# Designs tried in a protein design run: peptides against a protein of PDB entry 4XPM. Part 86

Target 1, 160 residues: chain A of PDB entry 4XPM
Amino acid sequence: VMLHSKNVKGFLENTLKPYDLHSVDFKTSSLQSSMIITATNGGILSYATSNNDVPKNSINEINSVNNLKMMSLLIKDKWSEDENDTEEQHSNSCYPVEIDSFKTKIYTYEMEDLHTCVAQIPNSDLLLLFIAEGSFPYGLLVIKIERAMRELTDLFGYKL
Target 2, 67 residues: chain B of PDB entry 4XPM
Amino acid sequence: DIKGTIAFDTHGNVIESTGVGSQRIEDIGDLSKVTLDAEGFAQVQGDSLLVHLYKRNDITLAVYTSA

## One batch from the design tools (peptide; made by RFdiffusion4, then SolubleMPNN)

Design b2_p16_7_s3 (from b2_p16_7, 7 letters changed)
Fold by OpenDDE base, seed 2:
Order: structure tokens, then C-alpha cells, then sequence
Structure b2_p16_7_s3 (fold): chain B 160 residues (1-160), chain C 67 residues (1-67), chain A 16 residues (1-16)
């Protein structure tokens, strides 16, 4: 099974789904946004958002998309900076992980009142980016993005 | 008789919190320093509640009970 | 309590 463009969109949409932990009776909100962006420029290759109440081609939609573009760029810049900073890579906001023998890092970033998490898809020029409400705990967000990346093996090693 | 829970990772970040645990997120700092036994368990007195700790797969679960 | 706690943790691990 190949992960094509439309499949990526669908995948990202699925990542928006909230957690419902019945074992402890804990629920989260849906992710606000889920994106695959370029590590080079922060350009959005694919995205999904829970803010689907905005009419298509409306000014509000444009503003929403522009906001996502801004956030993606900012997070990409921060990620790039941290990837070149050994100390930042050893902070509590950085999670080294290994997926199928590929090493990558998950970073958590607070963006205003939002909780964000970003990770380089292993050996690729792509970043997976989750944006959640402040009520979404970081530890769970990290787990979520790790699990998600494990499903993106088709993008491992993707170069622009 | 569980009054609440907190689960947190090795970075001290919350995975989940319920009940009284949701109001005791600040406990993670101290709970993360508790020495666990060989099976990954510990108990600590937290205010009026007893906190039962269990760590598995780099996740620590704290369960708050009255006793 | 240990068994209950262990069980709870196991269930949680399955869900996350």
C-alpha cells in the first residue's frame, strides 16, 4: 500500500481524532491541525484542520490557512534552530525516538495558548506537525505523533 | 477506591490526568524523584491522599487513593 | 493494590 497524496490528507484527518482513554476515563479534544511540511522552507505539503466550519473560499478560510502557514514557518524555524543546538536537543522538550531503526526527534513547542509537537519524518525532508489546544497534554501529544509517524513509513527517506 | 490518576513520561510531561490528579499536576516533580522498588512500585503520602506509583515502559502511573 | 495498579497501567498502555 502506497501512501499517495490523497491518502496523506486522509491520514492527517484521522490524526485529528481525540483520545478517549477508557481505562482511566480521560478524554482529549481533537487536534486543531495536523500537517506535513517541508523541513527546508516550512511549506505545507498537506494539512488537516478541525476548523471545518469555515466556508470555503471565505475570507475566514484564507485567514485560517494563512495562520497555519505562519505557524508552520515559525515552528520549522524553531525546529531548525534546535536541530543545530545540542543543548536544545537535550532539553525536556526534545524526545529522541527510534522507529524501525531510524532515529528522529520529537519537539514540543508552546505557541501562544496552543500545544504543538513536531518531528522529522525519519531520514526525510519532511516534518509532521500537530497543533492542539492547551488542554492536550504534551506527554500524550508526543505519544500521538510517535504513533502517527510509525504509520508514515512510505515517507521515510523522502527527499525534496 | 481511586480518587484520581496522573500518568506522566520520563520528561515529566503529563500523559493523562483524572479526578484529584488533575489538580495535582505539580506533584509530578516530586513523584518523578521517588525511588521505585524492583517491580516498579512505590507509595507516597500526598497531602491527605496516598499515591500509588507504578512505572512501566517509561510511563509512570500515579493513582491517588484515600488509603 | 499492586495488581490493580498494574492492570490499570497495562490497559492504559494499550490505549495510548
Amino acid sequence: as target 1 above (160 residues)
Amino acid sequence: as target 2 above (67 residues)
Amino acid sequence: MKEELKKLAEELLKEI
Scores: peptide ipSAE 0.761, ipTM 0.955, DockQ to the pose 0.898
Fold by OpenDDE base, seed 4:
Structure b2_p16_7_s3 (fold): chain B 160 residues (1-160), chain C 67 residues (1-67), chain A 16 residues (1-16)
Amino acid sequence: as target 1 above (160 residues)
Amino acid sequence: as target 2 above (67 residues)
Amino acid sequence: MKEELKKLAEELLKEI
């Protein structure tokens, strides 16, 4: 399925849904957040969060958004550092993947108690970022973000 | 009867875990080193449980049974 | 057991 960039917000919202693996009777929580951020400065271009019980324009909402901004910046910095570190690219936290002949990497990062993973959208200045609870397995998180990346073909090659 | 499961990838990261498998994540280190047969299967005795292994498409499924 | 295990893995692969 091809996703148009204009529908990215709705797409990110859909990525929040949990896994329910009936074959083995395993289920996850929803993702805490799903974001498209810039690889250059970690700026958030689009995001979705499962924490929607906050009044609009409230101080709690502002704090929540600020927290997302901080996390995105930190993850971008770590990603940028790893992209310039050959050793880190060969660690168990880095998954080289190929999507429709485009090569990219998925990185997993522990952020306090949260499990995160980030990947550069192929040939673009954009990163896709998932933030989940610590109970969300990294292996499954990686699979989830890879599947999501495959639906973002309209963003391949996107430059700021 | 299945007592639990662990599925893990080639990096040793968990994909899913259920039952007793959820309490035996540390087994992945050893399970990942087990030599599989030509069809991708193996059996390993782990504590009091038998672990049945099957690897396909870079994913290893471990099923814990009493025998 | 092998067939059961294989089937379970196949079903899992379809869900992830």
Scores: peptide ipSAE 0.761, ipTM 0.955, DockQ to the pose 0.906
Fold by OpenDDE base, seed 5:
Structure b2_p16_7_s3 (fold): chain B 160 residues (1-160), chain C 67 residues (1-67), chain A 16 residues (1-16)
Amino acid sequence: as target 1 above (160 residues)
Amino acid sequence: as target 2 above (67 residues)
Amino acid sequence: MKEELKKLAEELLKEI
């Protein structure tokens, strides 16, 4: 079954769910946002947010969407810079990973008081982006996005 | 008995923290340098607490106890 | 303690 645009939205909404680790009694908040964006321009192809309790066409909705657009562009720019910087790729903020024999990297970025991580969908022109509160630990955020990436095999190799 | 936990990855980033572990995130720097035995275990005495370490699948779990 | 620690780690690994 192919992952269509409507299915992508549902997938991203599911990634918003928090961790509830019963083994150690540790619980996170929900992700603030989850997005698939273009690696070329940072354009949003699909997104989900926990702040979806705003009326449609309201000023608050417009501001929220505009904020997501700004964050996606900023993160895309930082990602692009790091992909061309060997020093940044060897920092503790970069996680080389392999999924089904495909190589990619996960980057963590501090955005004001938010914790973010971004990863290129293997061999594609797309990035998966998670935005969380500052209380969401980076190590767990990296694991979360890696697990999510494994469910996006239909997008592996996708070119614009 | 367990007073708290920290789990961290090979980059020194936190995966989870509970109890006294949440107040001792700075310990990760030293804990990451501890030599583990063949089974992946170690113990480190720090302050008034004993730290038990176990590493598996690139994740290190630190458990804080009184002894 | 080793067995308890190992078991806890295994349970954690199943949840993440």
Scores: peptide ipSAE 0.759, ipTM 0.954, DockQ to the pose 0.909
Fold by OpenDDE base, seed 3:
Structure b2_p16_7_s3 (fold): chain B 160 residues (1-160), chain C 67 residues (1-67), chain A 16 residues (1-16)
Amino acid sequence: as target 1 above (160 residues)
Amino acid sequence: as target 2 above (67 residues)
Amino acid sequence: MKEELKKLAEELLKEI
């Protein structure tokens, strides 16, 4: 079974759901945004955002999309820099992980007052990007994106 | 009587925090250096609280109690 | 307390 564009959109929408850890009585907010972008130029291939009262096709919606485009480009640039920086790859903001024998890295980035997390989908030209509020702890955000990537095996090795 | 919790990863980043733990995130620096026993447990006496530590799957859970 | 702590951690691990 291959992930089609609509399936990817639905997947990203599902990642927006918050954590509710009943064991310790801890809960998070929903992710603000979840995106798949190109590692080459930061172009958005698919995205999901938390629902708000913004009407469809409104100026506010357009502005929000433009903001996502800007953030995706900035994150891509930072990611590209770090992929060429050994020191950054050994910081507490970088998590080397292995999924099904494929190696990748998860990076955490502060974007203004937002907590972001990005990872290259293994052996692909694609990045998975989560954007959350500052109250969303980084350790949990990293776990979230790792778990999500494990469900994107159809995109492993995807080249543009 | 649990007063709060902190869970953190091997990078010292928070996974969750509750109760008094939410106000003691700075403790992670010291807690991460505590030597655990063979079963992954330790106890650290604080000021008025006792911290119970358990590490499993590279995640450390700290539970704060009055005793 | 160890048993209770271990149980709590196990439950947490199942949720994350």
Scores: peptide ipSAE 0.761, ipTM 0.954, DockQ to the pose 0.907

Design b2_p16_7_s4 (from b2_p16_7, 6 letters changed)
Fold by OpenDDE base, seed 5:
Structure b2_p16_7_s4 (fold): chain B 160 residues (1-160), chain C 67 residues (1-67), chain A 16 residues (1-16)
Amino acid sequence: as target 1 above (160 residues)
Amino acid sequence: as target 2 above (67 residues)
Amino acid sequence: MKEELAKLHDELLEEI
């Protein structure tokens, strides 16, 4: 089954779900946002947010979307810079990973009081982006996005 | 008697923290340098707490106990 | 204690 635009939205919505670790009695908040953006311009192809309780066409909705656009562009720019910087790729904020023989990197970025992580979908022009509250630990956020990436095999190798 | 836990990855980033572990995130720096035995275990005496370490699959779990 | 620690670690791995 191919992942179509409607299916992508549903996938991203599912990634918003929080962790509830019963083994150690640890629980996270839901992700604030989950997005697929272009690696070229940071354009949003699909997104999901936990703050979707706003009326359509309202000023609050417009501001929310604009905020996502801004964050996407900023993170894309930082990602692009790091991909061209060997020192940044060797920092503790960069996780080289391999999924089904495809190599990619996961980056963690502090955005004001938010914790974010971004990863290039293997061999594609697309980035997966998670935005969480500051209480969401980076190590777990990295694991979350890695697990999610494994479910996006239909997008591996996608070129614009 | 577990007083808290910290789980962290090979980059020193937190995966989870509970109890007293949530207040001792700064311990990760030292805990990551501890030499583990052949089975992946170690013990480190801290302030008033004993830290039990176990590492497998690139994840280190630290358990804080009174003894 | 080692067995308990290993078990807890395994349980954690299953949940993340």
Scores: peptide ipSAE 0.794, ipTM 0.955, DockQ to the pose 0.907
Fold by OpenDDE base, seed 2:
Structure b2_p16_7_s4 (fold): chain B 160 residues (1-160), chain C 67 residues (1-67), chain A 16 residues (1-16)
Amino acid sequence: as target 1 above (160 residues)
Amino acid sequence: as target 2 above (67 residues)
Amino acid sequence: MKEELAKLHDELLEEI
């Protein structure tokens, strides 16, 4: 079982799925977007979006993709800044985590009305980025991205 | 009889909220400061509701009941 | 109530 490049898209699409917590009868919306981007340039290597109503090659699709590119770049820049800021790393918006003995950090960022979460795939030049509606709780979003990263072991240590 | 729930992490961020809990997210600030017993439980009176707290594995669950 | 609360917490942990 190896996560190949062709499987990344499918993986990201699966991360879009909402939570349905039957124990407490709580449901979320689907993630708006899920991306793997480069930590160096914020370039999108792969992405999935729940916005399936946009026709392919339409102006709206182009605008949507451009918006994702913009957000990815902005979040990458913020992440880079925080990674070089000890105080930011100790804020409530930063979650140090350890996955299979690899240390990484999960950051939450509010982007306009959206809730976003980004984390460096351990020891890699890649970031995993979730974009959700404002109704998606940050705590749950953090848990979601942590769980997702645990499934990306094949990308641990990936260098560009 | 549960009127609602809030689950939150050690950063005070919401994991889930239901019922009256969804309207009382601001309670997390105070609830996070409540001293729990050796088993991780506590009860606090909030407005007209009783809040039952249980923390384990860095997740606090608050359950709102009438009594 | 404690037992019920603990149970609910456990169930939640299994779902997240």
Scores: peptide ipSAE 0.794, ipTM 0.956, DockQ to the pose 0.896
Fold by OpenDDE base, seed 4:
Structure b2_p16_7_s4 (fold): chain B 160 residues (1-160), chain C 67 residues (1-67), chain A 16 residues (1-16)
Amino acid sequence: as target 1 above (160 residues)
Amino acid sequence: as target 2 above (67 residues)
Amino acid sequence: MKEELAKLHDELLEEI
């Protein structure tokens, strides 16, 4: 399924849904957050969060958004560092993948108690970022973000 | 009867875990080193449980049974 | 058992 960039917000919201694997009777929590950020400065272009029980324009909402901004910046910095580190690219935290002949990498990062993964949208200045609870397995998180990346073809090659 | 499962990728990261498998994530290190037959199967005795392994498409599924 | 295991693996692949 091709996703248009104008529908990216709705797409990110849909990525929040949990897994329910009936074959083995395994369930995950919803993603905490799903974001498109810039690879250049970690700025958030679009995001969705499962924590929507906060009044609009409240101080709690502001703090939540600020937290997302901090996390996105930290993850971008780590990603940028790893992209310039050959050893890190060969660690178990890095998954080279190919999507429609485009090569990219998926990185997993532990952020305090949270499990995160990030990947550069092919040939773009954008990163896709998933933030989940620590109970969300990394292997499944990687699969999830890879599947999501395959639906963001409209963003391939997007430059700021 | 299945007592639990673990599925993991080629990096040793968990894809899913259920039952007793959820308490035996540390087994992945050893399970990943098990030699599989030509069809991708193996059986390994782990503690009091038998572990049935099957790998295909870079995903290994471990099923724990009593025998 | 092998057939059951393979089937379970296939089902898992379809869901992830």
Scores: peptide ipSAE 0.794, ipTM 0.956, DockQ to the pose 0.904; fails the geometry check
Fold by OpenDDE base, seed 3:
Structure b2_p16_7_s4 (fold): chain B 160 residues (1-160), chain C 67 residues (1-67), chain A 16 residues (1-16)
Amino acid sequence: as target 1 above (160 residues)
Amino acid sequence: as target 2 above (67 residues)
Amino acid sequence: MKEELAKLHDELLEEI
C-alpha cells in the first residue's frame, strides 16, 4: 500500500490525537499541529491542525497557515544548523534512532511556549514536525514522533 | 498507597508525571543516578516519601509512596 | 511492591 497525498493528510490528522495513559492516569492535550515539510527550504507539503472554531477560508485560518509556514521555516533552519553541529547532536535534545536499519535523529525545540519535535524521514528530503503545548512532555513527544515515523515507510528515501 | 509517579527516558526528559511526581520533576536528576539492582529495581528515601524505581527498555518509572 | 511496579511499567509501555 502506497501513501498518497490524501493518505498522508489523514495520517497527520491521526497523529493529533492525545495520549490517555490509563495505567498511570496521565493524559495530554492534542497536538496543535503535525506537518511534513521539505528539509531543503521548509516548505509545507502536508499538514494537520487541531480543530477549532475558525471558519474555513477565514482571515483567521489564513493567519494560522501563515504562522505554520513561519514555524516550519524556523524549525528547518534550526534543524539544518544542528545537523552540522556535532555538539548539538550530543545534547539531551537530540535522539539518534534507527528504524528498519535506517538511521535518523529526533530533535526537540522550544518555540516560544510550545514544545516541538522534528525528525528527518529516513534517507529522504522530508521532515516530520510535531507542535504541542508546553504541557506536553518532551519524552513522550519523542516517543510519539518515533512511532509515527515507523508508519511512514513509504516515504523513506523520498527525494525532491 | 501511591502518591504520584514520574516516568522519564535516558535523556532525563519526562514521559509522564502524576500526583506529587508532577511537583518533583527536579528529582529526575538524582533518580537517574541511582544504582539499580540486577532486576532493575531500587528504593530511595525522600523526606516524607519513599521512591520506588524500576527501569526497563530505557524507561525509568518512579513511584512515590508514603512508606 | 516490585511485582506491582513492574506490572505498572509494563502497562505503561503498552500505552506509549
Scores: peptide ipSAE 0.794, ipTM 0.955, DockQ to the pose 0.905; fails the geometry check

Design b2_p16_8_s1 (from b2_p16_8, 7 letters changed)
Fold by OpenDDE base, seed 5:
Structure b2_p16_8_s1 (fold): chain B 160 residues (1-160), chain C 67 residues (1-67), chain A 16 residues (1-16)
Amino acid sequence: as target 1 above (160 residues)
Amino acid sequence: as target 2 above (67 residues)
Amino acid sequence: LDEFIKEGLEAIKAKF
């Protein structure tokens, strides 16, 4: 299976769905945004947002996109720093994971009142980024992004 | 009889919380230090509530009950 | 995850 732009967009949109447990009365909010960005510059290659009620080409839309760009850049910078910091890689904010024998790391970052999670797609120049409300538990966010990343095998090894 | 739950990972981060568990996230620090039996169970007395622990695959489930 | 929670609830119920 080959990932096309539409497929990636649809995939990211699907990740926005809330996590709903049935064994207990627990349900999260939807993710605010889900993105694939470049590890080099923090450029957004694809994204999805839960707020689809903003009129196109409106000032509000522009502001929202600009905000995403800002957050993407900030998170990329933080990620880059942590990837070069052994101490940060051993903090509770870093989750080493292995997917199909490929190793990567999941980082959690608090951005103002938002909970974010970012991970390098294995052996690639790409990062997967989730942004959620502060009510979204970090532990669950990590599980969510790990499982999502397992579905992006076509992007493993992708180089810019 | 369940008053609430907390599930958390090995990093001490919350996975889910319900009921009184949502108000006792700070308990994770102590709960993570509890020694489990060979089958992954433990029981600890909290503030007026009993906490039952079950851990498997690096996830700990805490269930709060009155008794 | 939901399966784990369910399993845990049942296991705890059986244990205690």
Scores: peptide ipSAE 0.742, ipTM 0.950, DockQ to the pose 0.834
Fold by OpenDDE base, seed 4:
Structure b2_p16_8_s1 (fold): chain B 160 residues (1-160), chain C 67 residues (1-67), chain A 16 residues (1-16)
Amino acid sequence: as target 1 above (160 residues)
Amino acid sequence: as target 2 above (67 residues)
Amino acid sequence: LDEFIKEGLEAIKAKF
């Protein structure tokens, strides 16, 4: 089944859910945002945010979207730099992973007080981006985005 | 008699933490250097707490106990 | 992950 735009939105919304462990008393907050953006320009193709209580088309909603655009662009730029930096690719903030024989990398970035991670959808011009509160552990964030990537096989190889 | 836990990956990044483990994230640096036995276990004396280590599939679980 | 933690807790309990 092809992943359509509506399905992508729903997928991203599902990624917002907190990670709840039961073997120990541990539960995260919800992700603040989950996005699919272009690797070329950092443009947002689809996104989901927590606490969507802002009226649509309001000034606050516009500001929120603009903030996401800003973060998307900043993270895209950092990602682009790191993809051309061997040293950064060997840092603790870079996780090389393989999904069904497709290789990609997961990067973690501190953005102000937020924890973010981004990964190129294999062989595509798209990035998956998670934005979480600072209380969200990076190691878990990496696991979360890796597992999410495995559900986006329809986007593997997608070119703009 | 578990006082807390920390799970962390091979990059030293936290996966989860509970109890006293949440206050001992800095221990990961030392815990990551501990030599495990053939079964993936180790026991390390912290300050006042005993740390039990279990590693499998590139994830280390540290369990803090009083003894 | 939760399964790992559960198994780890049991393994540690058995080991020590």
Scores: peptide ipSAE 0.742, ipTM 0.950, DockQ to the pose 0.857
Fold by OpenDDE base, seed 1:
Structure b2_p16_8_s1 (fold): chain B 160 residues (1-160), chain C 67 residues (1-67), chain A 16 residues (1-16)
Amino acid sequence: as target 1 above (160 residues)
Amino acid sequence: as target 2 above (67 residues)
Amino acid sequence: LDEFIKEGLEAIKAKF
Protein backbone atom coordinates (compact mmCIF):
# COMPACT_ATOMS: atom_id res chain seq x y z
CA VAL B 1 0.00 0.00 0.00
CA MET B 2 1.38 3.37 -1.03
CA LEU B 3 0.33 6.76 0.19
CA HIS B 4 -1.02 9.10 -2.42
CA SER B 5 0.44 12.57 -2.74
CA LYS B 6 -2.66 14.20 -1.33
CA ASN B 7 -2.61 11.95 1.67
CA VAL B 8 1.02 12.73 2.33
CA LYS B 9 0.39 16.44 2.00
CA GLY B 10 -2.46 16.25 4.44
CA PHE B 11 -0.35 14.25 6.83
CA LEU B 12 2.42 16.82 6.75
CA GLU B 13 -0.06 19.61 7.27
CA ASN B 14 -1.31 17.86 10.34
CA THR B 15 2.20 17.69 11.77
CA LEU B 16 2.33 21.48 11.75
CA LYS B 17 -0.10 21.69 14.64
CA PRO B 18 1.34 22.96 17.90
CA TYR B 19 1.96 20.62 20.77
CA ASP B 20 -0.33 21.54 23.63
CA LEU B 21 0.12 20.00 27.04
CA HIS B 22 -2.77 20.24 29.43
CA SER B 23 -1.17 18.89 32.58
CA VAL B 24 1.06 21.95 32.64
CA ASP B 25 0.78 25.33 31.02
CA PHE B 26 2.90 24.54 28.01
CA LYS B 27 2.11 25.01 24.35
CA THR B 28 4.44 25.29 21.40
CA SER B 29 4.14 27.28 18.25
CA SER B 30 3.18 25.55 15.05
CA LEU B 31 5.96 24.02 13.05
CA GLN B 32 7.25 26.37 10.43
CA SER B 33 7.44 23.60 7.88
CA SER B 34 7.27 19.85 7.45
CA MET B 35 8.75 18.04 4.48
CA ILE B 36 9.52 14.73 2.91
CA ILE B 37 12.69 15.00 0.88
CA THR B 38 14.98 12.65 -0.98
CA ALA B 39 18.04 11.47 0.87
CA THR B 40 20.03 11.55 -2.35
CA ASN B 41 19.57 15.10 -3.57
CA GLY B 42 17.44 16.78 -0.96
CA GLY B 43 14.64 17.21 -3.43
CA ILE B 44 11.28 18.02 -1.92
CA LEU B 45 8.65 15.40 -2.63
CA SER B 46 6.02 16.93 -0.38
CA TYR B 47 5.85 19.79 2.06
CA ALA B 48 3.60 21.82 4.32
CA THR B 49 4.18 25.25 5.79
CA SER B 50 2.46 27.31 8.43
CA ASN B 51 2.98 30.43 6.36
CA ASN B 52 -0.24 30.07 4.44
CA ASP B 53 -0.98 33.75 4.17
CA VAL B 54 1.17 34.11 1.08
CA PRO B 55 -0.82 34.50 -2.11
CA LYS B 56 -0.54 31.64 -4.55
CA ASN B 57 1.77 32.07 -7.49
CA SER B 58 3.18 35.22 -5.94
CA ILE B 59 6.80 36.18 -5.77
CA ASN B 60 6.67 35.67 -2.03
CA GLU B 61 5.43 32.14 -2.48
CA ILE B 62 8.23 31.40 -4.89
CA ASN B 63 10.73 32.81 -2.46
CA SER B 64 9.26 30.71 0.31
CA VAL B 65 9.54 27.56 -1.76
CA ASN B 66 13.06 28.44 -2.73
CA ASN B 67 13.92 28.92 0.91
CA LEU B 68 12.56 25.48 1.70
CA LYS B 69 14.60 24.03 -1.12
CA MET B 70 17.72 25.62 0.25
CA MET B 71 17.07 24.43 3.78
CA SER B 72 16.27 20.91 2.63
CA LEU B 73 19.48 20.74 0.64
CA LEU B 74 21.58 22.01 3.52
CA ILE B 75 20.02 19.62 5.98
CA LYS B 76 20.35 16.71 3.59
CA ASP B 77 24.03 17.49 3.19
CA LYS B 78 24.55 17.67 6.92
CA TRP B 79 22.62 14.45 7.40
CA SER B 80 24.70 12.71 4.77
CA GLU B 81 27.89 13.82 6.46
CA ASP B 82 26.70 12.66 9.86
CA GLU B 83 25.67 9.28 8.52
CA ASN B 84 29.33 8.80 7.66
CA ASP B 85 30.65 10.19 10.94
CA THR B 86 30.63 7.92 13.96
CA GLU B 87 31.37 10.79 16.32
CA GLU B 88 28.33 12.72 15.20
CA GLN B 89 26.19 9.66 15.58
CA HIS B 90 27.18 9.48 19.23
CA SER B 91 26.46 13.11 19.99
CA ASN B 92 23.48 14.36 21.92
CA SER B 93 22.01 15.53 18.62
CA CYS B 94 21.54 12.00 17.34
CA TYR B 95 18.76 9.71 18.50
CA PRO B 96 18.86 6.09 17.39
CA VAL B 97 15.33 4.78 17.30
CA GLU B 98 13.56 1.61 16.31
CA ILE B 99 10.14 1.56 14.71
CA ASP B 100 8.48 -1.77 14.06
CA SER B 101 11.85 -3.51 14.01
CA PHE B 102 13.29 -0.93 11.62
CA LYS B 103 16.22 1.11 12.84
CA THR B 104 16.71 4.76 11.98
CA LYS B 105 18.23 7.91 13.44
CA ILE B 106 16.80 11.28 14.32
CA TYR B 107 19.18 14.23 14.06
CA THR B 108 18.62 17.70 15.47
CA TYR B 109 20.21 20.65 13.72
CA GLU B 110 20.34 24.31 14.55
CA MET B 111 19.85 26.43 11.46
CA GLU B 112 20.33 30.08 12.26
CA ASP B 113 17.55 30.74 14.76
CA LEU B 114 15.50 27.70 13.78
CA HIS B 115 15.30 24.30 15.38
CA THR B 116 15.20 21.43 12.94
CA CYS B 117 15.16 17.68 13.07
CA VAL B 118 15.48 15.12 10.33
CA ALA B 119 15.14 11.38 10.14
CA GLN B 120 15.43 8.78 7.45
CA ILE B 121 12.15 7.02 6.94
CA PRO B 122 13.07 3.42 7.76
CA ASN B 123 14.72 1.49 4.96
CA SER B 124 13.86 4.21 2.46
CA ASP B 125 15.48 6.86 0.31
CA LEU B 126 13.36 9.49 2.01
CA LEU B 127 13.89 11.88 4.88
CA LEU B 128 11.26 13.45 7.10
CA LEU B 129 12.16 16.99 8.07
CA PHE B 130 10.63 19.31 10.66
CA ILE B 131 11.52 22.98 10.93
CA ALA B 132 10.41 24.92 13.98
CA GLU B 133 11.09 28.19 15.72
CA GLY B 134 13.96 28.40 18.14
CA SER B 135 11.55 28.26 21.04
CA PHE B 136 10.51 24.72 20.14
CA PRO B 137 12.40 22.36 22.46
CA TYR B 138 14.59 19.79 20.75
CA GLY B 139 13.49 16.99 23.01
CA LEU B 140 9.89 17.55 22.11
CA LEU B 141 10.74 17.94 18.45
CA VAL B 142 12.37 14.52 18.51
CA ILE B 143 9.32 12.96 20.12
CA LYS B 144 7.12 14.63 17.56
CA ILE B 145 9.03 13.40 14.54
CA GLU B 146 9.36 9.88 15.91
CA ARG B 147 5.63 9.63 16.39
CA ALA B 148 5.07 11.06 12.95
CA MET B 149 7.31 8.46 11.36
CA ARG B 150 5.33 5.73 13.04
CA GLU B 151 2.39 6.86 10.94
CA LEU B 152 4.32 6.64 7.67
CA THR B 153 4.65 2.88 7.44
CA ASP B 154 3.48 2.99 3.84
CA LEU B 155 6.71 4.76 2.98
CA PHE B 156 8.95 2.29 4.76
CA GLY B 157 11.25 0.70 2.24
CA TYR B 158 10.47 3.27 -0.44
CA LYS B 159 13.28 3.42 -2.97
CA LEU B 160 13.79 5.99 -5.68
CA ASP C 1 3.13 24.95 45.43
CA ILE C 2 4.75 24.33 42.08
CA LYS C 3 6.90 27.17 40.85
CA GLY C 4 7.85 25.55 37.57
CA THR C 5 8.74 22.40 35.71
CA ILE C 6 11.29 21.00 33.31
CA ALA C 7 10.96 17.77 31.41
CA PHE C 8 14.03 16.51 29.60
CA ASP C 9 15.25 13.40 27.84
CA THR C 10 18.33 11.25 28.28
CA HIS C 11 20.26 13.48 25.90
CA GLY C 12 19.70 16.45 28.16
CA ASN C 13 17.39 18.11 25.68
CA VAL C 14 14.33 19.95 26.91
CA ILE C 15 10.92 18.47 26.27
CA GLU C 16 8.95 21.13 28.11
CA SER C 17 9.53 23.90 30.62
CA THR C 18 7.21 26.13 32.62
CA GLY C 19 7.49 28.81 35.25
CA VAL C 20 10.84 29.12 36.93
CA GLY C 21 11.91 25.99 35.10
CA SER C 22 12.07 27.96 31.90
CA GLN C 23 14.74 30.11 33.51
CA ARG C 24 16.74 27.20 34.82
CA ILE C 25 17.38 25.10 31.74
CA GLU C 26 21.04 25.08 32.69
CA ASP C 27 20.11 22.95 35.70
CA ILE C 28 19.60 19.97 33.42
CA GLY C 29 23.30 19.28 33.38
CA ASP C 30 23.40 18.74 37.11
CA LEU C 31 19.96 17.20 37.39
CA SER C 32 20.84 14.54 34.85
CA LYS C 33 23.66 13.39 37.11
CA VAL C 34 21.49 12.95 40.18
CA THR C 35 21.14 9.38 41.36
CA LEU C 36 17.52 8.37 41.58
CA ASP C 37 16.08 5.88 44.02
CA ALA C 38 14.65 2.54 42.97
CA GLU C 39 11.30 4.15 42.27
CA GLY C 40 12.77 6.86 40.07
CA PHE C 41 12.63 9.75 42.52
CA ALA C 42 15.06 12.26 43.92
CA GLN C 43 14.99 15.58 45.70
CA VAL C 44 17.74 18.14 45.40
CA GLN C 45 18.34 21.72 46.36
CA GLY C 46 18.32 24.00 43.36
CA ASP C 47 19.17 27.59 44.13
CA SER C 48 16.56 28.72 46.65
CA LEU C 49 14.05 26.13 45.50
CA LEU C 50 13.62 22.42 45.95
CA VAL C 51 13.73 20.28 42.84
CA HIS C 52 11.71 17.10 42.82
CA LEU C 53 12.71 14.57 40.18
CA TYR C 54 10.71 11.76 38.65
CA LYS C 55 12.07 9.61 35.86
CA ARG C 56 10.30 6.92 33.89
CA ASN C 57 10.64 5.69 30.32
CA ASP C 58 13.76 7.76 29.71
CA ILE C 59 12.03 11.05 30.52
CA THR C 60 12.84 13.07 33.62
CA LEU C 61 10.38 15.50 35.12
CA ALA C 62 11.74 18.16 37.43
CA VAL C 63 9.30 20.06 39.60
CA TYR C 64 10.45 23.21 41.34
CA THR C 65 8.85 24.10 44.66
CA SER C 66 9.57 26.32 47.62
CA ALA C 67 9.29 23.38 49.95
CA LEU A 1 3.64 12.69 26.92
CA ASP A 2 0.90 14.64 28.62
CA GLU A 3 -0.06 11.51 30.47
CA PHE A 4 3.50 11.12 31.64
CA ILE A 5 3.61 14.67 32.92
CA LYS A 6 0.36 14.15 34.74
CA GLU A 7 1.62 10.89 36.17
CA GLY A 8 4.84 12.50 37.28
CA LEU A 9 3.12 15.38 38.98
CA GLU A 10 0.89 13.03 40.89
CA ALA A 11 3.72 10.71 41.73
CA ILE A 12 5.87 13.54 43.03
CA LYS A 13 2.98 14.86 45.05
CA ALA A 14 2.52 11.47 46.63
CA LYS A 15 6.22 10.94 47.21
CA PHE A 16 7.07 14.27 48.78
Scores: peptide ipSAE 0.742, ipTM 0.950, DockQ to the pose 0.833
Fold by OpenDDE base, seed 3:
Structure b2_p16_8_s1 (fold): chain B 160 residues (1-160), chain C 67 residues (1-67), chain A 16 residues (1-16)
Amino acid sequence: as target 1 above (160 residues)
Amino acid sequence: as target 2 above (67 residues)
Amino acid sequence: LDEFIKEGLEAIKAKF
């Protein structure tokens, strides 16, 4: 069983869904974006965005994609720096996690007024990236991305 | 009567907040330092509200009540 | 997570 491009796209689209608790009156907004990017260059391999009202092949769509490319590159660079910084790896913004005996890290980053988190898919050249509004709590964002990564076992060990 | 809630992780980051809890995110700093009993509970006086704490599996739930 | 919150609320109610 392998994840194909369509499957990955659909998976990312599903991650956009808001978190709705029923035990208490708490519901988040949808994620702004969800992406799989390369750890080497920050290139976008697959992405999903919540603003579906943008006409395809429009200037607005192009600008949106360009914005995602920019954010992807910036976050990849920050991630790369932190992966080479022991102090940053022990900060409150870094969550070491283990999935099926594979170790990885989840980083949270403030990007302007947005809340983001990124994690290397275990033993791979790929990063999973979530972008949310500032109202989306970081603790919940971390839980969300960890659980998402647990569903991407087909990409574990993927090398470019 | 519950006036609000905060759930937070071991890094002090919010997982969820409701009611008055949403206005008291800054309480996490102090709440994270509270010593819990063997069952994972604690009760803390805060202003005119009482805070009830429950921690399990590295997640802390704080419930704000009037009494 | 929702189950945890629910259980926590009930546990606190029972405790205090």
Scores: peptide ipSAE 0.742, ipTM 0.950, DockQ to the pose 0.862

